# Peptides against a protein of PDB entry 6JX3: the designs that were tried, part 28

Target 1, 85 residues: chain A of PDB entry 6JX3
Amino acid sequence: AEFRLRPEISVAQTDYGMVLLDGRSGEYWQLNDTAALIVQRLLDGHSPADVAQFLTSEYEVERTDAERDIAALVTSLKENGMALP

## One batch from the design tools (peptide; made by RFdiffusion4, then SolubleMPNN)

Design b2_p15_2_s1 (from b2_p15_2, 6 letters changed)
Fold by OpenDDE base, seed 1:
Structure b2_p15_2_s1 (fold): chain B 85 residues (1-85), chain A 15 residues (1-15)
Amino acid sequence: as target 1 above (85 residues)
Amino acid sequence: PKRPYVRPSIRRLGR
């Protein structure tokens, strides 16, 4: 299934990086640069596998670690109410 | 050369 943010979530770019704002609760979350990169690619329609390949091609990270980190981030975004299941 | 890798992270900033 495609990665999507919940409809109440807004994306903002700040001096501190990407921020996701929940328009209903008012909660907002900062993503570091790597997380923002992953989210942007997923929202653009890339699969987690695509993103892992991208990370290993551009950064000093092994495939297994990239896959783990992507999966953990996606889970966190879903559990914290930012991404749809 | 490949860039240094920083693991992804999120942080709740507030309400």
Scores: peptide ipSAE 0.774, ipTM 0.943, DockQ to the pose 0.955
Fold by OpenDDE base, seed 5:
Structure b2_p15_2_s1 (fold): chain B 85 residues (1-85), chain A 15 residues (1-15)
Amino acid sequence: as target 1 above (85 residues)
Amino acid sequence: PKRPYVRPSIRRLGR
C-alpha cells in the first residue's frame, strides 16, 4: 500500500528539520534527519524495501535494523495521526 | 564510506 500523509497534514522545513503540522488540531511533530529522509523517499513513491536498501547502502546500518526502524516509524506516523492507514 | 546511522525519531513539539 502507498504511504500517504493525511490530507490535513502539512510538511514544513525548519532550521531544525522537517515538521509535520496538523492544520485542524494545530499539533505538530519534528522529525530527525533519518525520519525525514525515510518519509521523503516514501512520499516520492519508494517502497519500504527500497528505503531499507537505500539506508544500508548509504549508512552504517544492517538491513534488519533498517527494516525494523522504517516499520516502527511508519507505525508511529499512523498512530499519531499523520499518515493514512 | 557509509555514514553513521541514527535511528529515526519523531517528537511532538506543540499543539
Scores: peptide ipSAE 0.774, ipTM 0.943, DockQ to the pose 0.965
Fold by OpenDDE base, seed 4:
Structure b2_p15_2_s1 (fold): chain B 85 residues (1-85), chain A 15 residues (1-15)
Amino acid sequence: as target 1 above (85 residues)
Amino acid sequence: PKRPYVRPSIRRLGR
């Protein structure tokens, strides 16, 4: 299924990285550079498999580790109310 | 050469 942010979530770019803001609750979350990169690519329509391939091509990470990290991030974003299930 | 990898992370800053 397509990765999507919840409608109340907005994205801001700051000097310290990507921030996701919940316009209803006021909660906001900081993403590190890797998390921001993953989110950006998923929002652009790339699959988790596409993102894993990108990570292994550009960074010193094994495919299985990249896949695990992407899945964990997606789960975290869903569980913390930023991404749609 | 490939770049160093840092695992993805998120942190709640508050409200």
Scores: peptide ipSAE 0.774, ipTM 0.943, DockQ to the pose 0.955
Fold by OpenDDE base, seed 2:
Structure b2_p15_2_s1 (fold): chain B 85 residues (1-85), chain A 15 residues (1-15)
Amino acid sequence: as target 1 above (85 residues)
Amino acid sequence: PKRPYVRPSIRRLGR
């Protein structure tokens, strides 16, 4: 399934990292660099499997850990109203 | 050489 942000969510790039702002509620969230990287790749159309492969190729992380972390992030983004289900 | 890995995280900054 395609990863998409909710239409009310705006992305801001700051010197301190990616920030997601809900234009309706005013709630905003900061992503660390890894989370931002994952979100960017997902938004670009890469699958979670693609992202996991990318992470294991570039970073000191095992495949299973990468997969878990990607899944947890996606779940968090959906549950906190940033990403579409 | 692969880079150090930091787990992804999000933080609610406010409303």
Scores: peptide ipSAE 0.773, ipTM 0.942, DockQ to the pose 0.967

Design b2_p15_2_s2 (from b2_p15_2, 4 letters changed)
Fold by OpenDDE base, seed 4:
Structure b2_p15_2_s2 (fold): chain B 85 residues (1-85), chain A 15 residues (1-15)
Amino acid sequence: as target 1 above (85 residues)
Amino acid sequence: SKKPYVRPSLRRLGS
């Protein structure tokens, strides 16, 4: 239920956006602004439903699309070894 | 007013 990064993952803020670095493999990924916003809110303890509500209130996106995009991002973060299952 | 929405993206930069 709780969204958490794996312990080997470090977060860095760059001029180009948020970067996640795997300290064991050396692999690193860049998040765009929307992805970074979602990750930040999830790490702060907000549920995916909370994040979807936030997105629909601030951005021109429908609830269904927001929920889909959040779920897809979370899946990608888990599959690429950045977030705990 | 609401801001334009850009879908979230994840880009692998290297290893």
Scores: peptide ipSAE 0.760, ipTM 0.939, DockQ to the pose 0.959
Fold by OpenDDE base, seed 2:
Structure b2_p15_2_s2 (fold): chain B 85 residues (1-85), chain A 15 residues (1-15)
Amino acid sequence: as target 1 above (85 residues)
Amino acid sequence: SKKPYVRPSLRRLGS
């Protein structure tokens, strides 16, 4: 399924990185650069596999670790109410 | 050359 943020979530770019804001609750989360990069690519329509390939090509990370980290991030975003199931 | 990798993270800043 396509990765999507929940409708109430807004993305803000700050000097400290990407922030996701829940417009209903006011809760907000800061993403580090890697998380922001992953989210941006997913939102652009890249699959997790595409993102993993990108990460292994650009960064000192193994495919398995990249896949794990992407999956964990997606799960976290869903569990914390930022991404749609 | 490849860049150093930092695992993705989320930090709840508050509400």
Scores: peptide ipSAE 0.760, ipTM 0.939, DockQ to the pose 0.965
Fold by OpenDDE base, seed 5:
Structure b2_p15_2_s2 (fold): chain B 85 residues (1-85), chain A 15 residues (1-15)
Amino acid sequence: as target 1 above (85 residues)
Amino acid sequence: SKKPYVRPSLRRLGS
C-alpha cells in the first residue's frame, strides 16, 4: 500500500534535519538522515523494496538489514501517529 | 564507494 503521512502532519526542514510536526497536538519528531532519506523516497512513491535497493547500493548495509530497518521505521511512524495505517 | 550506514531513528522532541 501507498505510504502516506497523516493529514495533520507537516514536514519541516531544519538546520538539524527533517522534523515531522503534528499540527493538532503540537508534537514533533526529529528524523536522522537515514530516516529522512527513507521517508522522502517513500513519499516520492518508491516502494520499500525500491528503498532497500537504494540503501544497499549507496550504503554499507545488507539487504536484510535494510528491509528490517525500513519496516521498523514505517511501523514506528504509524504507531506514533505520523503515517496512515 | 559505499557510505557508512547508520540505522534510521526517530526522536520525540516535545509537544
Scores: peptide ipSAE 0.761, ipTM 0.939, DockQ to the pose 0.959
Fold by OpenDDE base, seed 1:
Structure b2_p15_2_s2 (fold): chain B 85 residues (1-85), chain A 15 residues (1-15)
Amino acid sequence: as target 1 above (85 residues)
Amino acid sequence: SKKPYVRPSLRRLGS
């Protein structure tokens, strides 16, 4: 399934990292560098498997941990109203 | 030469 943000969500790139703003509720969230990197690649059309491969090639992380962390982030983004189901 | 890994995180800043 394609990863997409909800239409009311705006993305801001700041000196402190990626921020997601809900234009309806006014709620906003800061992503750390790893989360921002994952979101950027998913929005670019890479699959979670692609992102996991990227993470294991660039960072000190095992494949299983990368896959878990990507899945958990996607779940959090959906549960907090930022990503479409 | 891989970089240190930091798990992804979200921080709610406000509303």
Scores: peptide ipSAE 0.761, ipTM 0.940, DockQ to the pose 0.955

Design b2_p15_2_s3 (from b2_p15_2, 4 letters changed)
Fold by OpenDDE base, seed 4:
Structure b2_p15_2_s3 (fold): chain B 85 residues (1-85), chain A 15 residues (1-15)
Amino acid sequence: as target 1 above (85 residues)
Amino acid sequence: SKKPYVRPSIRRLGR
């Protein structure tokens, strides 16, 4: 399934990294570099499997760990109202 | 050569 942000969420790039802003509630969230990278690739249409492959190719991480981290991030983004279910 | 890996993290900064 396609990864999408909720329509009320906007993305800001700051010197400190990616920030997601909820235009309705006013809440905003900071992503670290890895989270931002994952979100960017998912929004570009890459699957979680694609992203895991990318991470293992570029970073010192095992495939299983990358997959778990991506899944946990996606779940967190959905549960915290940033990504569509 | 691969880069050090940092697990993804999000932090709610509030309103």
Scores: peptide ipSAE 0.779, ipTM 0.944, DockQ to the pose 0.948
Fold by OpenDDE base, seed 5:
Structure b2_p15_2_s3 (fold): chain B 85 residues (1-85), chain A 15 residues (1-15)
Amino acid sequence: as target 1 above (85 residues)
Amino acid sequence: SKKPYVRPSIRRLGR
């Protein structure tokens, strides 16, 4: 399924990195650079497999580790109310 | 050359 943010979530770029803002609750979360990169590529329409390939090409990370980290991030974003299930 | 990898993380900043 396509990765999408919940409609109440806004993306803000700050001096400290990407922040996701919940316009209803006021809750906000900061993403580190890797998380922001993953989210940006997913929102651009790349699949998790595409993102894993990108990470292994650009960074010192094994495919299985990249896949694990992407999956864990997506799960976290869904569980914390930022991404649609 | 490949760059050092940092695992993705999120941090709740508040409400």
Scores: peptide ipSAE 0.778, ipTM 0.944, DockQ to the pose 0.961
Fold by OpenDDE base, seed 2:
Structure b2_p15_2_s3 (fold): chain B 85 residues (1-85), chain A 15 residues (1-15)
Amino acid sequence: as target 1 above (85 residues)
Amino acid sequence: SKKPYVRPSIRRLGR
């Protein structure tokens, strides 16, 4: 399924990384560089599997760990109201 | 050469 942010969520790029702002609640979240990279690639249409392959090719991370971390991030973004289910 | 890996994280900054 396609990864998408909720319509009320806007993205801001800051010197401290990507920030997601909920325009309805006013809640905002900061993503670290890895999370931002994952989100960017997912929003660009890459699958979690694609992202995992990318991470393992660029970073010192095992495939299983990359897959777990991507899944956990996606779940977190959905559960915290930033991404559509 | 691969880069050091940092696990993804999010942090709520405010409301």
Scores: peptide ipSAE 0.779, ipTM 0.944, DockQ to the pose 0.969
Fold by OpenDDE base, seed 1:
Structure b2_p15_2_s3 (fold): chain B 85 residues (1-85), chain A 15 residues (1-15)
Amino acid sequence: as target 1 above (85 residues)
Amino acid sequence: SKKPYVRPSIRRLGR
């Protein structure tokens, strides 16, 4: 399924990296560089598998770890109200 | 060479 942010979520680029703001609740979340990179690629239409391949090509991480980390991030974004289920 | 890997993380900054 396509990864999408909820309609009320806006993205801001700050000195501290990517921030996701919930325009309804006022909650906002800071993403570290890896999380921001993953989110950007998913929003661009890359699959989790594509992103895992990208990570293993660019970073010192094993494929299994990359896949688990991507899945955990996606779950977290959904559970915290930032991404659509 | 490949870059050091940092696991993805999110942090709630507040409301």
Scores: peptide ipSAE 0.778, ipTM 0.944, DockQ to the pose 0.970

Design b2_p15_3_s2 (from b2_p15_3 with K6R L11K)
Fold by OpenDDE base, seed 5:
Structure b2_p15_3_s2 (fold): chain B 85 residues (1-85), chain A 15 residues (1-15)
Amino acid sequence: as target 1 above (85 residues)
Amino acid sequence: KKPYVRPSITKLGTL
């Protein structure tokens, strides 16, 4: 399934990194650099598998760990109302 | 390869 943010979510780039703002609840969240990178690639249409491959090629991380971290992030974004289910 | 930092999200607050 395609990764998408909920329509009420706005993306802001700040001096401190990527921030996601829920325009309905007013909640806002900061993503660290790795999370922002993952989200950006997913929004660009890359699959989680693509992103895992990218991470393992660029960073000192094993494939299994990358896959788990991506899945956990996606789950968190969905559970916290930022990404569509 | 660069050092890897696990992805994280942090709730900053509510406007």
Scores: peptide ipSAE 0.786, ipTM 0.950, DockQ to the pose 0.983
Fold by OpenDDE base, seed 4:
Parts: structure tokens; sequence; C-alpha cells
Structure b2_p15_3_s2 (fold): chain B 85 residues (1-85), chain A 15 residues (1-15)
């Protein structure tokens, strides 16, 4: 399924990285560079598999680790109310 | 290839 942020989530770019703000609860979260990169690619329509391929091509990471990290991030974003189920 | 840092999210607070 398509990765999407919840409607109440706003994205801000700061000097310290991507920040996601929940306009209803007021909670805000900072993503490190890798997380931001993953989220941006997913939002652009790339599949997790596409993102994993990108990561392994650009960074010193194995495919299995990239896939695990992407899945864990997506789960975290959903569980913390930032991404739609 | 660039060094890899695992993705992370950090709750900064509540406005």
Amino acid sequence: as target 1 above (85 residues)
Amino acid sequence: KKPYVRPSITKLGTL
C-alpha cells in the first residue's frame, strides 16, 4: 500500500533535519538524515524495496539491514501516529 | 559508498 502521512501531520525542514508536527496533539518529532531520506522517497511513491535498493547503492549497508530498518521506521511512524496504517 | 546511519525518530516535545 501507499505510504502516507496522516492529514494532521505537517513536515518542516530545519537546520537539524526533517521535523514532523502533529497539528492536533502538538507533538513533534525529528527524523535523522536517513529517516528523512526514507520518508521522502516513500512519499514520492517509491516502494520499500525501491528505497532499500537506493540505500544499498548509496550507503554502506546490506540489503537485509536496509529492509529491516525501513520496515522498523515505517512501523514506528504508524505507531506514533504520523503515518496512516 | 557513504557511511550508513540507521534511521531514527526522536520526539522533541509537544507544542
Scores: peptide ipSAE 0.785, ipTM 0.949, DockQ to the pose 0.984
Fold by OpenDDE base, seed 2:
Structure b2_p15_3_s2 (fold): chain B 85 residues (1-85), chain A 15 residues (1-15)
Amino acid sequence: as target 1 above (85 residues)
Amino acid sequence: KKPYVRPSITKLGTL
């Protein structure tokens, strides 16, 4: 299924990294560089498998670890009300 | 390949 942010979420690019803003609650979250990269690729339409392949190609990470980390991030984004289920 | 840092999110606060 397509990865999508909730409609009330805005993305801000700052000198300190990617920030997700909830326009309704006012809560805002900072993503580190890896998380931002994953989110950007998912939003661009790449599958988690595509993202895992990208990570293993560019970074010192094994496929299973990349897959786990992507899944955990997606879960966190959904649970914290940033991404649609 | 570049060093890998696990993805993380941090709640900064509420506006």
Scores: peptide ipSAE 0.785, ipTM 0.949, DockQ to the pose 0.980
Fold by OpenDDE base, seed 1:
Order: structure tokens, then sequence, then C-alpha cells
Structure b2_p15_3_s2 (fold): chain B 85 residues (1-85), chain A 15 residues (1-15)
């Protein structure tokens, strides 16, 4: 399953991090560095498993925790109308 | 390895 943002979502890179703006509702969200990194890799076509491997190689995190956090983020992005189901 | 911070999203507001 390919991770994709909804068409109405715009991405902005700011000094505060990645910001996602919904052009229809006007809602905008800030992603912290980890979330932005995950989203960027998913958008580039990496699987959640790929991203988990990347996180465990670069950061002090266990595989299970990385996988859980990725899944939770994806769920949040979908629930908040930023990512396609 | 770098310190790990869990991913987070924060709603900033509505334009």
Amino acid sequence: as target 1 above (85 residues)
Amino acid sequence: KKPYVRPSITKLGTL
C-alpha cells in the first residue's frame, strides 16, 4: 500500500519543521523532525519496514518501537485528513 | 546512534 498525501495537502518546510496545510479546511499541522523524516521516506516510496530499518540504524530505538511509532504516525495522518487511506 | 524522539504531529491552527 503506497503512502500518499491527499491532493489538497500542501507541504511547507519551515524553520519549525515540516508543515502540512489542508487547502480546503485551512487546518495546518507541524511535524517534528522524526515525523517529517518518516513522511519523507514514505513519500519517496520506502515501506514502513524500510523506514523502521532506517530508524534503528540511525537512532537509539528498538525495531518494535520504531514499527509501532511509524504505524501510529500513519494512522494519525490518515485520521487527520492528511494522508489517503 | 542518535537519541530517538518519537514522531509527533501538532495542529497549529486553521487559516
Scores: peptide ipSAE 0.786, ipTM 0.949, DockQ to the pose 0.984

Design b2_p15_3_s3 (from b2_p15_3 with K6R L11R)
Fold by OpenDDE base, seed 1:
Structure b2_p15_3_s3 (fold): chain B 85 residues (1-85), chain A 15 residues (1-15)
Amino acid sequence: as target 1 above (85 residues)
Amino acid sequence: KKPYVRPSITRLGTL
C-alpha cells in the first residue's frame, strides 16, 4: 500500500521542523525530526520495512520498536486526516 | 549510531 498525503495537505519546512497544513480545515501539525524522516522516506516510496531497516542502521533503536513506531505514526497521520487510508 | 527519539506529531492549531 502506497503512503500518500491527502491532496488538501501542504508540507512546509520550518525552523521547528516539518509542518503539515490542511488547506480545508486550517488545522496544522508539527512533526518531530524522526516523524519527518519517516514521512519523507515513505513519500519517496520506501516501505515501512525499508524505513525500519534505515532507522535501525542509523539510530539506537531495535527493529521491533522501529516497526511499532512507524506503524503508530502512519495510523496517527491517517486518523488526523493527513494521510490517505 | 545516533540516539533515537520516537516519532511524534503535535497539533499546533487552526489557521
Scores: peptide ipSAE 0.784, ipTM 0.949, DockQ to the pose 0.982
Fold by OpenDDE base, seed 4:
Order: sequence, then C-alpha cells, then structure tokens
Structure b2_p15_3_s3 (fold): chain B 85 residues (1-85), chain A 15 residues (1-15)
Amino acid sequence: as target 1 above (85 residues)
Amino acid sequence: KKPYVRPSITRLGTL
C-alpha cells in the first residue's frame, strides 16, 4: 500500500529538520534526520523494504533493526494523525 | 557506512 500523508498535513524544511504541520489542529512535529529520510523515500514511492535496504547500505544498522524502526515510525505517523491509515 | 540514529518524531506544540 502507498504511504501518504493526510491532506491536512504540510511539510516544511527548517534548519532543524523536517517539520510536519496539521493545518486543522495546528499541531506540528519535528522529524529527526533519519525519520525525514525514511518519510521522503516512502513519499517518493519506495516500499518499506526498499527503505530498509537503503538504510543498511548507507548506515551502520542491521536489516532487522531498520525494518523495525521503519515500521514503528510509520505506525507513529499514522497514530499521530500525520499519515493515512 | 555512516553512524545510525534511530528515527524519531517530536511534537513541538500547537500553532
């Protein structure tokens, strides 16, 4: 399934990293560099498996840990109303 | 390979 942000979510790039703003509630969240990278790749159409492969190729992380972290991030984004279920 | 930092999101507040 395609990863998508909810329509009310806006993305901003700041000196401190990627920020997601909910235009309805006004809530906003900062993503660290890794989270921003994952989100960007998912939005570009890469699968979680693709992203995990990318992370393990570029960073000192094991495949299982990368997969877990991606899944946890996606879950958090959905639960916090940023990504579509 | 680069050092890995786990992904995180932080709620900054409400505008």
Scores: peptide ipSAE 0.784, ipTM 0.949, DockQ to the pose 0.974
Fold by OpenDDE base, seed 2:
Structure b2_p15_3_s3 (fold): chain B 85 residues (1-85), chain A 15 residues (1-15)
Amino acid sequence: as target 1 above (85 residues)
Amino acid sequence: KKPYVRPSITRLGTL
Protein backbone atom coordinates (compact mmCIF):
# COMPACT_ATOMS: atom_id res chain seq x y z
CA ALA B 1 0.00 0.00 0.00
CA GLU B 2 1.03 3.59 -0.61
CA PHE B 3 2.74 5.46 2.22
CA ARG B 4 0.67 8.50 3.11
CA LEU B 5 0.61 11.05 5.88
CA ARG B 6 -2.61 11.60 7.74
CA PRO B 7 -4.57 14.53 6.33
CA GLU B 8 -4.08 16.62 9.46
CA ILE B 9 -0.29 16.38 9.21
CA SER B 10 1.67 19.22 7.66
CA VAL B 11 5.30 19.14 6.64
CA ALA B 12 7.58 22.04 7.44
CA GLN B 13 11.15 22.47 6.31
CA THR B 14 13.12 24.32 8.94
CA ASP B 15 16.72 25.25 9.51
CA TYR B 16 16.76 22.42 12.02
CA GLY B 17 15.34 19.78 9.66
CA MET B 18 11.97 18.38 8.65
CA VAL B 19 9.13 18.90 11.11
CA LEU B 20 5.75 17.21 11.04
CA LEU B 21 2.89 19.15 12.60
CA ASP B 22 -0.45 17.71 13.65
CA GLY B 23 -2.91 20.47 12.83
CA ARG B 24 -5.51 19.10 15.21
CA SER B 25 -3.53 18.37 18.35
CA GLY B 26 -0.74 20.85 17.73
CA GLU B 27 1.91 18.23 18.39
CA TYR B 28 5.02 18.52 16.29
CA TRP B 29 7.86 16.12 15.64
CA GLN B 30 11.36 16.59 14.30
CA LEU B 31 12.88 14.13 11.85
CA ASN B 32 16.60 13.77 11.54
CA ASP B 33 18.13 13.93 8.08
CA THR B 34 17.90 10.20 7.44
CA ALA B 35 14.28 10.01 8.53
CA ALA B 36 13.41 13.03 6.40
CA LEU B 37 15.09 11.46 3.38
CA ILE B 38 13.19 8.22 3.85
CA VAL B 39 9.86 10.00 4.29
CA GLN B 40 10.44 12.20 1.27
CA ARG B 41 11.20 9.22 -0.95
CA LEU B 42 8.22 7.24 0.33
CA LEU B 43 5.93 10.20 -0.26
CA ASP B 44 7.35 10.47 -3.77
CA GLY B 45 6.10 6.95 -4.43
CA HIS B 46 9.22 4.89 -3.90
CA SER B 47 8.72 1.56 -2.19
CA PRO B 48 10.55 0.63 1.00
CA ALA B 49 12.68 -1.65 -1.16
CA ASP B 50 13.54 1.28 -3.42
CA VAL B 51 14.48 3.36 -0.41
CA ALA B 52 16.64 0.58 1.00
CA GLN B 53 18.48 0.32 -2.30
CA PHE B 54 18.99 4.06 -2.31
CA LEU B 55 20.35 4.06 1.24
CA THR B 56 22.80 1.25 0.59
CA SER B 57 24.05 2.97 -2.54
CA GLU B 58 24.66 6.31 -0.83
CA TYR B 59 25.49 5.42 2.77
CA GLU B 60 27.60 3.02 4.76
CA VAL B 61 24.71 0.74 5.67
CA GLU B 62 23.88 -2.87 4.88
CA ARG B 63 20.64 -3.78 3.13
CA THR B 64 19.19 -5.64 6.10
CA ASP B 65 19.90 -2.72 8.42
CA ALA B 66 18.39 -0.24 5.99
CA GLU B 67 15.26 -2.36 5.64
CA ARG B 68 14.93 -2.68 9.40
CA ASP B 69 15.37 1.03 9.96
CA ILE B 70 12.85 1.95 7.27
CA ALA B 71 10.29 -0.46 8.71
CA ALA B 72 10.85 0.84 12.23
CA LEU B 73 10.46 4.44 11.09
CA VAL B 74 7.25 3.69 9.22
CA THR B 75 5.89 1.90 12.27
CA SER B 76 6.77 4.86 14.49
CA LEU B 77 5.11 7.31 12.14
CA LYS B 78 1.94 5.23 12.11
CA GLU B 79 1.91 4.66 15.86
CA ASN B 80 2.46 8.33 16.60
CA GLY B 81 -0.43 9.34 14.36
CA MET B 82 1.52 10.85 11.51
CA ALA B 83 1.08 8.22 8.80
CA LEU B 84 -2.00 6.31 7.68
CA PRO B 85 -2.04 2.58 8.48
CA LYS A 1 29.68 6.34 0.65
CA LYS A 2 28.55 8.65 3.42
CA PRO A 3 28.41 7.75 7.11
CA TYR A 4 25.03 6.35 8.02
CA VAL A 5 22.92 7.73 10.85
CA ARG A 6 19.85 5.75 11.83
CA PRO A 7 16.54 7.51 11.28
CA SER A 8 14.93 9.15 14.27
CA ILE A 9 11.87 11.16 15.19
CA THR A 10 11.62 13.38 18.24
CA ARG A 11 8.51 14.90 19.76
CA LEU A 12 9.22 18.59 20.21
CA GLY A 13 6.03 19.68 21.90
CA THR A 14 2.67 21.24 21.21
CA LEU A 15 1.94 24.56 19.52
Scores: peptide ipSAE 0.783, ipTM 0.948, DockQ to the pose 0.975
Fold by OpenDDE base, seed 5:
Structure b2_p15_3_s3 (fold): chain B 85 residues (1-85), chain A 15 residues (1-15)
Amino acid sequence: as target 1 above (85 residues)
Amino acid sequence: KKPYVRPSITRLGTL
């Protein structure tokens, strides 16, 4: 399924990195560089498998670890009300 | 290949 942010979520680029802001609740979260990279690629239409391949090609990470970390991030984003289910 | 840092999100607060 397509990864999408909830309509009320805005993305901001700050001096401290990517921040997601919920325009309704006012809650906001900071993403580290890896999380931001994953989110950016998913929003661009790449599949989790695409992102895992990208991570393993660029970083010292095994495929299974990359896949796990992507899945965990997506789950967190959904659970925290940032991404659509 | 570059060192890998696991993805993380941190709740900063509420505006």
Scores: peptide ipSAE 0.784, ipTM 0.949, DockQ to the pose 0.971

Design b2_p15_3_s4 (from b2_p15_3, 4 letters changed)
Fold by OpenDDE base, seed 1:
Structure b2_p15_3_s4 (fold): chain B 85 residues (1-85), chain A 15 residues (1-15)
Amino acid sequence: as target 1 above (85 residues)
Amino acid sequence: KKPYVRPRITRLGRL
């Protein structure tokens, strides 16, 4: 299934980097550069496998670590109400 | 290749 943000979530660029704001609750979360990169690629339609390949090509990270980190981030975004299940 | 920093999300609060 495609990765999508919940409809109430807005994306903003701030002094803290990429921020996701829940327009209903007012809660907001800052993403570090790696998280922002992953989210952007997923939103662009890349699969987690695509993103893992991208990370290993650009950064000093092993495939298994990239896959784990992507999966954990996606889970966190869903659990914290930012991404759709 | 660039140094890798693990992805992090941080709750900033509520507006």
Scores: peptide ipSAE 0.788, ipTM 0.950, DockQ to the pose 0.966
Fold by OpenDDE base, seed 4:
Structure b2_p15_3_s4 (fold): chain B 85 residues (1-85), chain A 15 residues (1-15)
Amino acid sequence: as target 1 above (85 residues)
Amino acid sequence: KKPYVRPRITRLGRL
């Protein structure tokens, strides 16, 4: 299924990285560079498999580790109310 | 290839 942010979530770029703001609750979250990169690619329509391939091509990470980290991030974004289930 | 840092999200607070 397509990765999507919840409609109340806004994205901001700051000197400290990507920030996601929940316009309803006011909660805001900072993403490190890797998390921001993953989110950006998912929002652009790349699959988790595409993102894993990208990570392994650009970074010193094994495919299985990349896949695990992507899945964990997606789960966290859903559980913390940033991404749609 | 670049060094890999695991993805991390951090709750900063509430506005």
Scores: peptide ipSAE 0.788, ipTM 0.949, DockQ to the pose 0.980
Fold by OpenDDE base, seed 2:
Structure b2_p15_3_s4 (fold): chain B 85 residues (1-85), chain A 15 residues (1-15)
Amino acid sequence: as target 1 above (85 residues)
Amino acid sequence: KKPYVRPRITRLGRL
């Protein structure tokens, strides 16, 4: 399934990392570099499997750990109202 | 390969 942010979410790039702002509630969240990288690739149309492959090729992480971390991040983004279900 | 840091989101607050 396609990963998409909710329409009310704005993305800001700051010196401290990617920030997601909910234009309705006013809640905003900071993503660390890894989370931002994952989100950017998902938004670009890469699958979670693609992202996992990318992470394992670039970073000292095992495939299973990468897959779990991607899934957990996506779940968090959905549960906190940033990404569409 | 680079050191891996787990992805993290942090709620900063509300405007």
Scores: peptide ipSAE 0.787, ipTM 0.949, DockQ to the pose 0.982
Fold by OpenDDE base, seed 5:
Structure b2_p15_3_s4 (fold): chain B 85 residues (1-85), chain A 15 residues (1-15)
Amino acid sequence: as target 1 above (85 residues)
Amino acid sequence: KKPYVRPRITRLGRL
């Protein structure tokens, strides 16, 4: 399934990194560089498997760890109302 | 390869 942000979520780039703002509740969240990279690639249409391959090619991380971290991030974004289920 | 930092989201507050 395609990863998508909820329609009320806006993306902003700040000096401190990517920020996601809920235009209805006013809640906003900061993503660190790794989280921002993952989200950007998913939004560009890459699969979680694609992102895991990218992470292992660019960073000192094992495939299993990358996969777990991507899955946990996606779950958090859904549970906190930023991504569509 | 670059050092890996685990992904993190942080709730900053409400506007």
Scores: peptide ipSAE 0.788, ipTM 0.949, DockQ to the pose 0.979

Design b2_p15_4_s1 (from b2_p15_4, 5 letters changed)
Fold by OpenDDE base, seed 4:
Structure b2_p15_4_s1 (fold): chain B 85 residues (1-85), chain A 15 residues (1-15)
Amino acid sequence: as target 1 above (85 residues)
Amino acid sequence: KRPYVRPSIRRLGTL
C-alpha cells in the first residue's frame, strides 16, 4: 500500500532535520536523519523493501534490522497522526 | 558503508 502523509501534515526542512507539522493540532515532530531518509523514499514511491535494500547498501545495518526499523517508524508515524492508515 | 543510526521521531511541541 502507498505510504502517504495525512493531508494536514506539512513538511519543513530545517538545519536540525526534517520537521512534520500538523496544521490542525499544531503538534510538530522532528525526524532524525535516518527517519527523514526513510520517509522521503517512501513518499517518492519506494516500497519498504526498496528502502531496506537502500539502507543495507549504504549503511552498516543488516536487512532484518532495517526492515524492523522501517516498520516501527511507519507504525509510529501512523499512530502519532502523521501518516494515513 | 556509513554508520547506521536507527530512525527516530521526537515530538517537539504544539504551536
Scores: peptide ipSAE 0.784, ipTM 0.948, DockQ to the pose 0.974
Fold by OpenDDE base, seed 5:
Structure b2_p15_4_s1 (fold): chain B 85 residues (1-85), chain A 15 residues (1-15)
Amino acid sequence: as target 1 above (85 residues)
Amino acid sequence: KRPYVRPSIRRLGTL
């Protein structure tokens, strides 16, 4: 399924990195650079497999580790109300 | 290739 943010979530670029803001609750979360990169690529329409390939090509990470980290991030974003299920 | 840092999110609070 396509990765999408919930409609109430706004993306803010700050001096401290990417922040996701919930316009209803006021909750906000900061993403580190890797998380921001993953989210940006997913929002651009790349699949998790595409993102894993990108990570292994650009960074010192094994495919299985990249896949695990992408899946864990997506799960966290869904569980914390930022991404649609 | 660049050093890899695992992705992380951090709750900052509520506005």
Scores: peptide ipSAE 0.785, ipTM 0.949, DockQ to the pose 0.966
Fold by OpenDDE base, seed 3:
Structure b2_p15_4_s1 (fold): chain B 85 residues (1-85), chain A 15 residues (1-15)
Amino acid sequence: as target 1 above (85 residues)
Amino acid sequence: KRPYVRPSIRRLGTL
């Protein structure tokens, strides 16, 4: 299934990077540059496999590590109420 | 290739 944010989540681009705001609870979360990159590509319709390939091509990271980090981020976003299951 | 930093999220607070 496609990666999607929950409908109550807003994305803000700030001087400090990407911020996700929950319009119901008021909680807001900051993403570092790598997390923001991954989320942006997933929201653009790229698969986790596409993102892993992108990371290994552009950054000093092995495929297995990239895949693990993408999966962990997606899990965290779902567990913290930002992404749809 | 560029240096890699693992992805992270951080709760900033509640508005």
Scores: peptide ipSAE 0.785, ipTM 0.948, DockQ to the pose 0.971
Fold by OpenDDE base, seed 2:
Structure b2_p15_4_s1 (fold): chain B 85 residues (1-85), chain A 15 residues (1-15)
Amino acid sequence: as target 1 above (85 residues)
Amino acid sequence: KRPYVRPSIRRLGTL
């Protein structure tokens, strides 16, 4: 399924990294560089599998770890109201 | 290949 942010979520690029702002609640969250990279690729239409392949190609990470980390991030973004279920 | 850091999010607060 397509990864999408909730319509009330805005993305800001800061010197400290990507920030997601909920325009309704006012809550905002900072993503580290890896999380931002994953989110950017997912929003660009890449699948989690695509992202995992990208991570293992570019970084010192095993496929299973990449897949786990991507899944955990997506779950977190959904649970914290940033991404659509 | 580059060093890998696990993805993380951090709640900063509420405006």
Scores: peptide ipSAE 0.783, ipTM 0.948, DockQ to the pose 0.972

